# Peptides against a protein of PDB entry 5ZKO, part 72

Target 1, 44 residues: chain A of PDB entry 5ZKO
Amino acid sequence: SASNPRKFSEKIALQKQRQAEETAAFEEVMMDIGSTRLQAQKLR

## One batch from the design tools (peptide; made by RFdiffusion4, then SolubleMPNN)

Design b2_p23_7_s1 (from b2_p23_7, 13 letters changed)
Fold by OpenDDE base, seed 3:
Formats: C-alpha cells, structure tokens, sequence
Structure b2_p23_7_s1 (fold): chain B 44 residues (1-44), chain C 44 residues (1-44), chain A 23 residues (1-23)
C-alpha cells in the first residue's frame, strides 16, 4: 500500500534522528576509550 | 520524482564508502584497545 | 550494525577498565 506521505516523512525524520543518536553514542565511546588509554599510560 | 538512476548509483557508492570508513575506524579502535590491554598486562 | 559495533567496543572498554583496576 502507498505509504502515507506524512507517515513516510515521519519515518525519514525518525531515521535521521536515530542516525544522529548512534553517531553521538559512538563518539562518546571513542572519548571514553581515549580517556582510559590516557589513564593506562599514566600508570607507566 | 523518479530518482535519477545516476544519482541513485552515486548514493549507493557513497553509502558503501561510508560503511567501509566506519569498519576501518572500528578496527583501528579495536587494535588500540588490544595494544593498551597488552601494556596493562605487562604492568602486572 | 553500528549498535553492534558500539556494544562490542563498550565490552572491550569494560574489560580494559577492569584490568587497569586490578593493577
């Protein structure tokens, strides 16, 4: 059935939001890894 | 409007490139974590 | 796919943090 254009637009907006959230979460993990590496280096 | 097949092909190529870049970034981080763990083990 | 990669990274990070804490 033809996806309601309104429903389609909402799905696209939701997909873009999810993609942005996944990117932000990945960047946060990368920062935490960087911090942990720095801590390990200080133990030398 | 019908997506220009040329534009579609370009979008697919761009998507594949992005996926490859994400995989490469993941592998780099895994290597860094592995190296850091090895260093921590040597400090025991 | 990104969520799976993120979960794996978090697991590896947790293991590393535990190893550092045991030093």
Amino acid sequence: as target 1 above (44 residues)
Amino acid sequence: as target 1 above (44 residues)
Amino acid sequence: ERSEMRRKLLEMLRDLQQEIQEL
Scores: peptide ipSAE 0.189, ipTM 0.575, DockQ to the pose 0.390; fails the geometry check
Fold by OpenDDE base, seed 5:
Structure b2_p23_7_s1 (fold): chain B 44 residues (1-44), chain C 44 residues (1-44), chain A 23 residues (1-23)
Amino acid sequence: as target 1 above (44 residues)
Amino acid sequence: as target 1 above (44 residues)
Amino acid sequence: ERSEMRRKLLEMLRDLQQEIQEL
């Protein structure tokens, strides 16, 4: 059966949400790396 | 003047304390790196 | 010992940075 356009729009919205969540998680990791690097510099 | 043995012992104790603090800081950073790495792996 | 610890730490950071780049 032809996928309901409403279902298609929902799938796209879910995909965008997932991408945003992945981006946020990546940014968190980058912040942690930055903090870790700063701590490493203090050990020099 | 001959360094008072008491003062010598205190200097050694302070040196050991400093070493312990440096070790603790290193371990903290290692744990943070490990945690961050695990998070990065979850993003793959 | 301190210099060795520092070296190891920097190596770990570089490895982590590379892993992040490969995401």
Scores: peptide ipSAE 0.155, ipTM 0.515, DockQ to the pose 0.203
Fold by OpenDDE base, seed 1:
Structure b2_p23_7_s1 (fold): chain B 44 residues (1-44), chain C 44 residues (1-44), chain A 23 residues (1-23)
Amino acid sequence: as target 1 above (44 residues)
Amino acid sequence: as target 1 above (44 residues)
Amino acid sequence: ERSEMRRKLLEMLRDLQQEIQEL
């Protein structure tokens, strides 16, 4: 049976959502690193 | 229509570029953390 | 791949935070 375009579109949408969530989590970590670096700098 | 091989090749090239940029950003952050840790150790 | 990078960064961040706490 032809791959159901609707199911395919849903799968792509879920993949994009997962990618966006992973990107957001990465950016949060980067912010925490920046904050921690600033704290370390204030100790000097 | 058959997926245009030229467009496919361009898409793959862009994907590889993005991956390389993400890797470079990760390495830069790792270096920053390493430097910050070294600075913190010198303060002890 | 991105999830692995994030995990590694979290580990390094934890180590740095511990180092700062020990000052």
Scores: peptide ipSAE 0.191, ipTM 0.574, DockQ to the pose 0.452; fails the geometry check
Fold by OpenDDE base, seed 4:
Structure b2_p23_7_s1 (fold): chain B 44 residues (1-44), chain C 44 residues (1-44), chain A 23 residues (1-23)
Amino acid sequence: as target 1 above (44 residues)
Amino acid sequence: as target 1 above (44 residues)
Amino acid sequence: ERSEMRRKLLEMLRDLQQEIQEL
């Protein structure tokens, strides 16, 4: 069936949302690593 | 408007660049965690 | 790929946290 422009737009929106969620999750991990590193440094 | 092949190529290039940047960030953090872990082990 | 990288980072973080707890 013809790629319904509405379905295409929806697909793009969902892809962008997923990308944003993955980025946010990665940044959260990076922050946790930073905090853990700081904790380890304080033990030295 | 028709996906201008030039714009498509540019989009692909930007995507590849972003992927490379994410990989580099991952590797940097991985090295940092490794060094921190080694330091922690020396403190035990 | 990003999910795999994230998973690996979480694993390494967990290992580091465990190492710190064992000090």
Scores: peptide ipSAE 0.189, ipTM 0.574, DockQ to the pose 0.451; fails the geometry check

Design b2_p23_7_s2 (from b2_p23_7, 12 letters changed)
Fold by OpenDDE base, seed 5:
Structure b2_p23_7_s2 (fold): chain B 44 residues (1-44), chain C 44 residues (1-44), chain A 23 residues (1-23)
Amino acid sequence: as target 1 above (44 residues)
Amino acid sequence: as target 1 above (44 residues)
Amino acid sequence: QRSEQRRRLLEMLRELQQEIREL
């Protein structure tokens, strides 16, 4: 059956949301790594 | 209007570039963590 | 791919944090 444009738009919106969430999660991990590295440096 | 194949190709190229940049950033961080771990081990 | 990369980073971070605690 013909792809429902509304369903397509919803899928695209969901994909964009997931991508944004993955990016935010990655940035959070990077910040934690940075903080941990700084902590390790202070122990020297 | 019909999706312009040229614009589509440009979007795909941009997506591939972003993926490559994210991979490079990931690899750099992995190396940094490895180096930091080695340094921590030397402090023991 | 991104989820796997994040998983690996978290694993290495956890190991580093443990190593720091054991100093």
Scores: peptide ipSAE 0.269, ipTM 0.637, DockQ to the pose 0.455
Fold by OpenDDE base, seed 3:
Structure b2_p23_7_s2 (fold): chain B 44 residues (1-44), chain C 44 residues (1-44), chain A 23 residues (1-23)
Amino acid sequence: as target 1 above (44 residues)
Amino acid sequence: as target 1 above (44 residues)
Amino acid sequence: QRSEQRRRLLEMLRELQQEIREL
């Protein structure tokens, strides 16, 4: 059955949103790693 | 219009490149965390 | 894939933070 073009467009939009959220979450982790590294260096 | 097979192959190549770059970035961060942990252990 | 990578990074980060607290 032809996946309803509306359903297809919604799935693509959800996929793009999920990808953006995963990217943002990864960037947040990278910032936390940077901050933790800086803290470790200050102990030195 | 049929997405030109050339354009499709180029998109696939770009996707593979991006995936490789993301993997490399992940591995670099994992190494940095490991190095930082080792440095912290030396401070004990 | 990205979710698993993030999970692993968070695990390693937690271990690093613990190591720092134990200095």
Scores: peptide ipSAE 0.266, ipTM 0.635, DockQ to the pose 0.452
Fold by OpenDDE base, seed 2:
Structure b2_p23_7_s2 (fold): chain B 44 residues (1-44), chain C 44 residues (1-44), chain A 23 residues (1-23)
Amino acid sequence: as target 1 above (44 residues)
Amino acid sequence: as target 1 above (44 residues)
Amino acid sequence: QRSEQRRRLLEMLRELQQEIREL
């Protein structure tokens, strides 16, 4: 059936939200890695 | 106004560049983790 | 792609944390 413009717009919005969430999750992991590296350096 | 194909192409190029930069950042962090692990192993 | 990268980072981080705990 014809792509309901509303449905399409909603799908795009959901995709953008998912992408933002994935980016935020990645950044969180990067911060945790930084903290762990700092901890390891304190053991030297 | 009609999606200027040039503008579209530029947006795609920028997106690909960002993806490459994110991949490079990932690889750098993976190497750092590996180096830190090696250092930790030497301390055991 | 990003999800797999994140998964790999988490795995490596977990291993590093374990090695630190075993010092």
Scores: peptide ipSAE 0.271, ipTM 0.638, DockQ to the pose 0.454
Fold by OpenDDE base, seed 1:
Structure b2_p23_7_s2 (fold): chain B 44 residues (1-44), chain C 44 residues (1-44), chain A 23 residues (1-23)
Amino acid sequence: as target 1 above (44 residues)
Amino acid sequence: as target 1 above (44 residues)
Amino acid sequence: QRSEQRRRLLEMLRELQQEIREL
């Protein structure tokens, strides 16, 4: 049965959304690490 | 039209490179956190 | 893979934050 192009496009869109969410979550962690480093530096 | 195997192989190579770069970035951050922890411990 | 990396980073960050609070 022909892969429904619409269903395929929806799967690709969902994959891209998930990837964007993972990237955003990683960036948030990186920002928190930066803030924590700054706190540690202020204690020196 | 036949997916150009050469273009496909190139895309796979680029994907692997990106994955390696992301892994390297993760490892660098982990090392930085470790260094910062050591510095904090020396202040105690 | 990325989710596991993020989990590990969060764990290490939490430990660092705790160490800083204990200074």
Scores: peptide ipSAE 0.268, ipTM 0.635, DockQ to the pose 0.473

Design b2_p23_7_s3 (from b2_p23_7, 14 letters changed)
Fold by OpenDDE base, seed 5:
Parts: structure tokens; sequence; C-alpha cells
Structure b2_p23_7_s3 (fold): chain B 44 residues (1-44), chain C 44 residues (1-44), chain A 23 residues (1-23)
């Protein structure tokens, strides 16, 4: 049947929310990597 | 003056300890990256 | 060894970034 525009909008919103959550998790890992790098530099 | 063998041994032990600590930090970040990748996969 | 670890982390981060972009 024809795509329901409201259902489509909800799908897009859900997709964007999940993408934001994954991005936040990535940023956390990046901070941890930065800390690890700094630690390595201090130990030289 | 001549290198003190005891001081040398202590330096080597300290170096190995620091290397182990850096390796542990690396492994932690690797696990976090792995978890994040798995999350991203589940959200597809 | 440590330099190789950092290289590997950077590679995995690039892969993760690409994966996130494709969502």
Amino acid sequence: as target 1 above (44 residues)
Amino acid sequence: as target 1 above (44 residues)
Amino acid sequence: QRSEQLRKLMEMLRDLQEQVRQL
C-alpha cells in the first residue's frame, strides 16, 4: 500500500535519534582515546 | 660513573610497569570501540 | 609497540566514523 507520510516522518525521527546516540557514544570513545594518547606522551 | 646494576634493574621494572599500564588503557579503549560498533550495527 | 597501538586506534576510529555516517 501507499507509504504513510506520518509513519515515514516517525521513521526518520527515530533514525535521527539513533544516529545521535551513536555519535555520542563515538565522542565518548574519542575522549578516552585522547586521554590514552596524553598518558602515552607523559610517560615518554 | 659506572651504571649501577640495581638502579638499572629498577629502571627496567618501572618501564615495564608503565608499558603494561598503557597496554591496559589501550585494551579498554578497544573494547569501548568494539561495543560502539556493535551498537551501530544493531541500529541498522 | 605503543605507536602501533595508537595507529590501530586511529584506524578503528575511522571505521567507526564511516559506520556512523552510513546510518
Scores: peptide ipSAE 0.257, ipTM 0.614, DockQ to the pose 0.110; fails the geometry check
Fold by OpenDDE base, seed 2:
Structure b2_p23_7_s3 (fold): chain B 44 residues (1-44), chain C 44 residues (1-44), chain A 23 residues (1-23)
Amino acid sequence: as target 1 above (44 residues)
Amino acid sequence: as target 1 above (44 residues)
Amino acid sequence: QRSEQLRKLMEMLRDLQEQVRQL
């Protein structure tokens, strides 16, 4: 069925949410890399 | 207030910029992981 | 593309963490 404008707005909202979640996950990974690097340096 | 891009061309330009920034950040993190792994290997 | 990059980073992070744990 033709995408209702309300369905379209919902899809856009879900897409934006996904993008925000991916960004947050990426930032978390970067923080964990930093922490792991610090740990490796302390063992040196 | 940050003016929202009114023209489609401006929206596309901003999207391309964001994609380029994300790619650059990914590559930087990959390099950091590689360097840290190499360091860890030397400590074994 | 972004999701695949994130997956790859997470995989490499796990490998690094395991390597550091073994020091």
Scores: peptide ipSAE 0.327, ipTM 0.682, DockQ to the pose 0.488
Fold by OpenDDE base, seed 1:
Structure b2_p23_7_s3 (fold): chain B 44 residues (1-44), chain C 44 residues (1-44), chain A 23 residues (1-23)
Amino acid sequence: as target 1 above (44 residues)
Amino acid sequence: as target 1 above (44 residues)
Amino acid sequence: QRSEQLRKLMEMLRDLQEQVRQL
């Protein structure tokens, strides 16, 4: 059917949300890696 | 206004750049995890 | 692709954390 601008906008919004969630999860993983590294260092 | 091919091309280029940067960041983190694992192994 | 990369990182982190806990 014809390009549905509303559906298109919704898809873009969902894509942006997913991208933001993946970025946040990546940053959390980075923080946890830093914490784990620090723990390993304390055992030296 | 009409699809601006120049603006479209620019957006595609920026998207590709961002994707490449995210890939590079992923690889760097993987290397850091590997290094930390090696350090942990040396402490056992 | 990005989601798969994230999954891989989370897996590697979990394994590292377990390794550190066993020191």
Scores: peptide ipSAE 0.326, ipTM 0.679, DockQ to the pose 0.500
Fold by OpenDDE base, seed 3:
Structure b2_p23_7_s3 (fold): chain B 44 residues (1-44), chain C 44 residues (1-44), chain A 23 residues (1-23)
Amino acid sequence: as target 1 above (44 residues)
Amino acid sequence: as target 1 above (44 residues)
Amino acid sequence: QRSEQLRKLMEMLRDLQEQVRQL
């Protein structure tokens, strides 16, 4: 059940893991945008 | 205690602030992508 | 919400990278 403390704890852990992964992926995307912009500028 | 309504309210406020900051960062990145795409288009 | 934003960013980045590659 959704009220099971063990299952709840697991859900919270999974949520925190997902949040960390999303943050890391966002940072990677921002870096890639920077590199892509630099590449476009070099083609000028 | 974790059950303190004041502390809970503060946690909710911090969560909302973080969400707003993440949204703002997302919008900034989207603008950067748009700008870079426009630059790439001009180079064609 | 955050996952959808990330998905959209990755899509837009991929499209941008393809455009740059075609220059």
Scores: peptide ipSAE 0.328, ipTM 0.683, DockQ to the pose 0.493

Design b2_p23_7_s4 (from b2_p23_7, 13 letters changed)
Fold by OpenDDE base, seed 2:
Structure b2_p23_7_s4 (fold): chain B 44 residues (1-44), chain C 44 residues (1-44), chain A 23 residues (1-23)
Amino acid sequence: as target 1 above (44 residues)
Amino acid sequence: as target 1 above (44 residues)
Amino acid sequence: QRSEMRRRLLEMLRELQQEIREL
């Protein structure tokens, strides 16, 4: 059956949302690493 | 209008560039973590 | 690929945090 354009549009929107969430999660980890590095530097 | 192949090519090139930049940022952070771990180990 | 990078970063972060706690 022809993929319903509405269903296709929704799938694309969900894919974009997931990609944005993955990017945000990656940036959060990078920030936590930065914070941990700062803490380690304070111990020197 | 048919997506201009040139515009498509440019989009693919930009996507590859972003992926390379993300990989480089990952490698830099991994190196920083390794250095910080080594310093922490010296403090023990 | 990005998920694997994030997983590896989290693993290394946990190890670093553990080493800091053991100082």
Scores: peptide ipSAE 0.220, ipTM 0.594, DockQ to the pose 0.480
Fold by OpenDDE base, seed 3:
Structure b2_p23_7_s4 (fold): chain B 44 residues (1-44), chain C 44 residues (1-44), chain A 23 residues (1-23)
Amino acid sequence: as target 1 above (44 residues)
Amino acid sequence: as target 1 above (44 residues)
Amino acid sequence: QRSEMRRRLLEMLRELQQEIREL
């Protein structure tokens, strides 16, 4: 079935959005880890 | 436009490089968390 | 891949936070 070009472009846009969201979520976790490490260091 | 096979191979190489960089960053963070936990345990 | 990495990092972060609370 010819993937409707409109549906194809929509799927690509959704894929790009999901990739951006996953990247942002990963960066947020990295920041939280950094903050937690800093807190642990302050307890010394 | 026929994605030039050369451009395709370059895109695949860049994708593999990005995946390797993400894996390396993950492993570094895992090591940092482990080290921080060990330090916290020594403070008990 | 990224979702599994994130899941694993969050798990370890939670364990670290618990360890800090128990100091």
Scores: peptide ipSAE 0.218, ipTM 0.592, DockQ to the pose 0.477; fails the geometry check
Fold by OpenDDE base, seed 1:
Structure b2_p23_7_s4 (fold): chain B 44 residues (1-44), chain C 44 residues (1-44), chain A 23 residues (1-23)
Amino acid sequence: as target 1 above (44 residues)
Amino acid sequence: as target 1 above (44 residues)
Amino acid sequence: QRSEMRRRLLEMLRELQQEIREL
C-alpha cells in the first residue's frame, strides 16, 4: 500500500514544529547566558 | 526485489535510536546551563 | 542543525563557567 501521503505530510509538519520549538528554546538559553555573563562581568 | 522489509525495519529502528540519543544530549546540555545559571545567580 | 545547536550551547556554557571562575 502506498505510504499514505497524508500521513507522511503530517509527520513532516510535526517534525518541523518540533524543530522550531527546539530553536526557540536555544534562542532563549542564549539570551539567558548572555545576560548572566554580562552580570558576572559587572561583579568583577 | 522488494526492499528487504526486515532490513528496512532495522534501519528505521536505528534512526529512531539516534534521534533519541541526540535529544537526550541536548536536554543534558540545557540542564547544565540551567545549573550554571543558578550558580551565577547565587553569587550575586 | 541539532548537532550545531548542541555545539554552540556547550561553547556558551564553557564561557559562562569561565566568567564565574573569574569572579
Scores: peptide ipSAE 0.203, ipTM 0.574, DockQ to the pose 0.469; fails the geometry check
Fold by OpenDDE base, seed 4:
Structure b2_p23_7_s4 (fold): chain B 44 residues (1-44), chain C 44 residues (1-44), chain A 23 residues (1-23)
Amino acid sequence: as target 1 above (44 residues)
Amino acid sequence: as target 1 above (44 residues)
Amino acid sequence: QRSEMRRRLLEMLRELQQEIREL
């Protein structure tokens, strides 16, 4: 049975969702790093 | 019109560029964390 | 690649946070 277009579309949607989640998680970590850096600088 | 190879190649190029930018940002942050960590260690 | 970068950042962040807590 040819990779049914519905299944293909679903795979693409899931891939996009996963990519968005990874991006959001990365950005969150970057924000936390920035905040932590600022805190460390205040201790000097 | 089938996803024209030129458009595909352009998408791949943009993806690679974004990945390189993310890597560069990561490396910069890693350097900052390293420096901050060293400074924190000196404060102990 | 992004997941590995995130993992490494989190590790370094945790270490930095620990250093700060120990000041």
Scores: peptide ipSAE 0.222, ipTM 0.597, DockQ to the pose 0.509; fails the geometry check

Design b2_p23_8_s1 (from b2_p23_8, 6 letters changed)
Fold by OpenDDE base, seed 3:
Structure b2_p23_8_s1 (fold): chain B 44 residues (1-44), chain C 44 residues (1-44), chain A 23 residues (1-23)
Amino acid sequence: as target 1 above (44 residues)
Amino acid sequence: as target 1 above (44 residues)
Amino acid sequence: EAEALKELLEELVEAEMIQEALR
């Protein structure tokens, strides 16, 4: 369907938001891994 | 909650999948924009 | 970026195996 050009800006904005959310989720996982590794290293 | 380390590999795999899906969605939007622009240019 | 994530995943799998062996 002819996606109305007025909706392209909204699609791009939504995609940027999703990418930012995925980046934040990745950073959270990496922080959890880093913390767990540091904890394990201190217990050895 | 102590995220069980056994779930880190699953979390990273899920994050990779999400990033790939978001990239594919972005490429689809860019293709739609490109196609629409090309069509509009041909009609001028 | 995808390659760095793959390497990290491999390191995590190894770390998980070590943690399971230490339980």
Scores: peptide ipSAE 0.094, ipTM 0.594, DockQ to the pose 0.030
Fold by OpenDDE base, seed 1:
Structure b2_p23_8_s1 (fold): chain B 44 residues (1-44), chain C 44 residues (1-44), chain A 23 residues (1-23)
Amino acid sequence: as target 1 above (44 residues)
Amino acid sequence: as target 1 above (44 residues)
Amino acid sequence: EAEALKELLEELVEAEMIQEALR
């Protein structure tokens, strides 16, 4: 089927966006863990 | 609110799964692009 | 990055084991 470079470039752009969103979600989870650990240390 | 480490480990595991799925989707897109380019070269 | 995530999961599992042992 005819390589529609526009379709592929769009797919790649969408995939890069998803990867960036997943990375941001991971960083948020890590911040939550870090804050929770800090709270646990303060209670000790 | 009480750090439920189990909830965090579960969140991280889910996030790792999502990242792996997104990576696999990207690799599939790259394979499709590669196959399409190869087909286009064979038609020239 | 994947290795850092694995290390963090291992630390969380260890923390859970310690918490369970303290209950």
Scores: peptide ipSAE 0.090, ipTM 0.586, DockQ to the pose 0.060
Fold by OpenDDE base, seed 2:
Structure b2_p23_8_s1 (fold): chain B 44 residues (1-44), chain C 44 residues (1-44), chain A 23 residues (1-23)
Amino acid sequence: as target 1 above (44 residues)
Amino acid sequence: as target 1 above (44 residues)
Amino acid sequence: EAEALKELLEELVEAEMIQEALR
């Protein structure tokens, strides 16, 4: 099943994908914060 | 809502938690693989 | 890492306060 990879290699690959997705989500949040800070500076 | 933190600080904190959880899951999988390899070597 | 994260969170809180004051 997709939720239970049978092979260790598949488990590792899936876990690496999850880590990459979480990293991308973090980068998105950081970009939003950066944009917000820049906007606040422009309004000062 | 818990799914949509209003504050940036809360968003970052939640994201860091998710990253830590994914890292822990990865380490668990790697330990399982290591144990399995060791067992296979003992049976050879 | 914990100290750097704490500092970042503090800066983010400050940025949010500034934005709220500018509304």
Scores: peptide ipSAE 0.081, ipTM 0.572, DockQ to the pose 0.044
Fold by OpenDDE base, seed 5:
Structure b2_p23_8_s1 (fold): chain B 44 residues (1-44), chain C 44 residues (1-44), chain A 23 residues (1-23)
Amino acid sequence: as target 1 above (44 residues)
Amino acid sequence: as target 1 above (44 residues)
Amino acid sequence: EAEALKELLEELVEAEMIQEALR
């Protein structure tokens, strides 16, 4: 079937959203690490 | 409980894997678009 | 990015060692 450009645009938009969500999840992990370090430093 | 660095390393490794998978999925979508475009051009 | 992540993990390990030493 002829690829509907509208459908492709939707697929791309969805993939971009997923990539953004994975990036946000990574940032959350990094924030957790940062907070742990900060807590350790406060105990000194 | 004290954050286990090993657990953080595992979380980060998992996130990196997910990011790679999302990138691969994006590349697949782009390949599909490219192939469709090529087919349309051949019909002209 | 991979090197920055490694450094962060090393810093985290050091922070945990400090926390344990303070207990």
Scores: peptide ipSAE 0.089, ipTM 0.566, DockQ to the pose 0.039; fails the geometry check

Design b2_p23_8_s2 (from b2_p23_8, 7 letters changed)
Fold by OpenDDE base, seed 1:
Structure b2_p23_8_s2 (fold): chain B 44 residues (1-44), chain C 44 residues (1-44), chain A 23 residues (1-23)
Amino acid sequence: as target 1 above (44 residues)
Amino acid sequence: as target 1 above (44 residues)
Amino acid sequence: EAQALKELLRELVEAEMIQEALR
């Protein structure tokens, strides 16, 4: 089962993937914030 | 909704929490691997 | 790292306040 990798290598790979996904989500949020800041500056 | 934070600060805090949780999960897996390796060495 | 996070949070709050004020 994908939820229960048998091999340590698979477990590690899955964790690495999850971390990468979380990083990507963080980057998206940061880009949103950056865009918002830029817009606010333009309005000043 | 917890799934839709309105504030950027809340979004960032949530993402940081998720990253920390993923890191903790990774550490747990790594400890398991380390323990297994140690056991294998003892049996050699 | 904790300090950097605190500063980031502060900046974000400020940005939100500015946006609200501009509405």
Scores: peptide ipSAE 0.085, ipTM 0.585, DockQ to the pose 0.045
Fold by OpenDDE base, seed 5:
Structure b2_p23_8_s2 (fold): chain B 44 residues (1-44), chain C 44 residues (1-44), chain A 23 residues (1-23)
Amino acid sequence: as target 1 above (44 residues)
Amino acid sequence: as target 1 above (44 residues)
Amino acid sequence: EAQALKELLRELVEAEMIQEALR
């Protein structure tokens, strides 16, 4: 079926949204690790 | 609740898997664009 | 990991440029 450039724009936009969500999830994990590390340092 | 390092390892592994899935989805979009571009060039 | 994400974002920008060229 004929590939329509407008459909590509929609696919790219959706993929960007998914990537942003994955980035946010990654940042959450890193913050949890960072906070735990800070707590461990305070107890030393 | 006490952050367990084993839990962090699991979270990181899960996040890497999700990132790989998003990368695969991105590659699919790029292949579609590339194929369309090639078709357009053949028609010139 | 952060570097891989940055590269993916760059590729997404390039994809947008390709899309614009196909219009």
Scores: peptide ipSAE 0.102, ipTM 0.616, DockQ to the pose 0.061
Fold by OpenDDE base, seed 2:
Structure b2_p23_8_s2 (fold): chain B 44 residues (1-44), chain C 44 residues (1-44), chain A 23 residues (1-23)
Amino acid sequence: as target 1 above (44 residues)
Amino acid sequence: as target 1 above (44 residues)
Amino acid sequence: EAQALKELLRELVEAEMIQEALR
């Protein structure tokens, strides 16, 4: 099933996708932090 | 809430945890592939 | 790397506190 890949190649592909998604999510958080910090500095 | 952290520090901590978990899962899959390959070679 | 992350987290917490105080 798509939720439980049987083949190793499919498992690897899925894990690579998850890794990329988590990396993207982290980068988004870091961008938000950077923007927030900059905004706070402007208001100080 | 734990599912939706408000603080950036909490968001970062959560994302780091997720990243580590995904990395560990990937490494596990790769170990399984390596072991399977080795077993197949022994049977050839 | 761990030290850099700690410093970053400290800065983030401070920024959050500033933003909260400005609300």
Scores: peptide ipSAE 0.080, ipTM 0.577, DockQ to the pose 0.026
Fold by OpenDDE base, seed 4:
Structure b2_p23_8_s2 (fold): chain B 44 residues (1-44), chain C 44 residues (1-44), chain A 23 residues (1-23)
Amino acid sequence: as target 1 above (44 residues)
Amino acid sequence: as target 1 above (44 residues)
Amino acid sequence: EAQALKELLRELVEAEMIQEALR
């Protein structure tokens, strides 16, 4: 099953992918925050 | 919505939680691999 | 580091308040 890999190598690969995706999501949030701050500064 | 926080602070908190959970899952996988290796050594 | 995070959070809250006021 793709959702439940049998091989350890596959489990590790899946977990690394998940971590990378979560990191990317975090970076997106931080960029959105940065953009919001910049907009707020322009309005001041 | 709990799944889509409006506040940036809530978004960050949620993301940090997800990252921690993924890290814990990774550590669990690594421990399982270590245990399996030890078992294989005992059987040799 | 903890203080830097607190300041960051404060700035974020302020930015959110500004955005809310503009809606």
Scores: peptide ipSAE 0.068, ipTM 0.566, DockQ to the pose 0.059; fails the geometry check

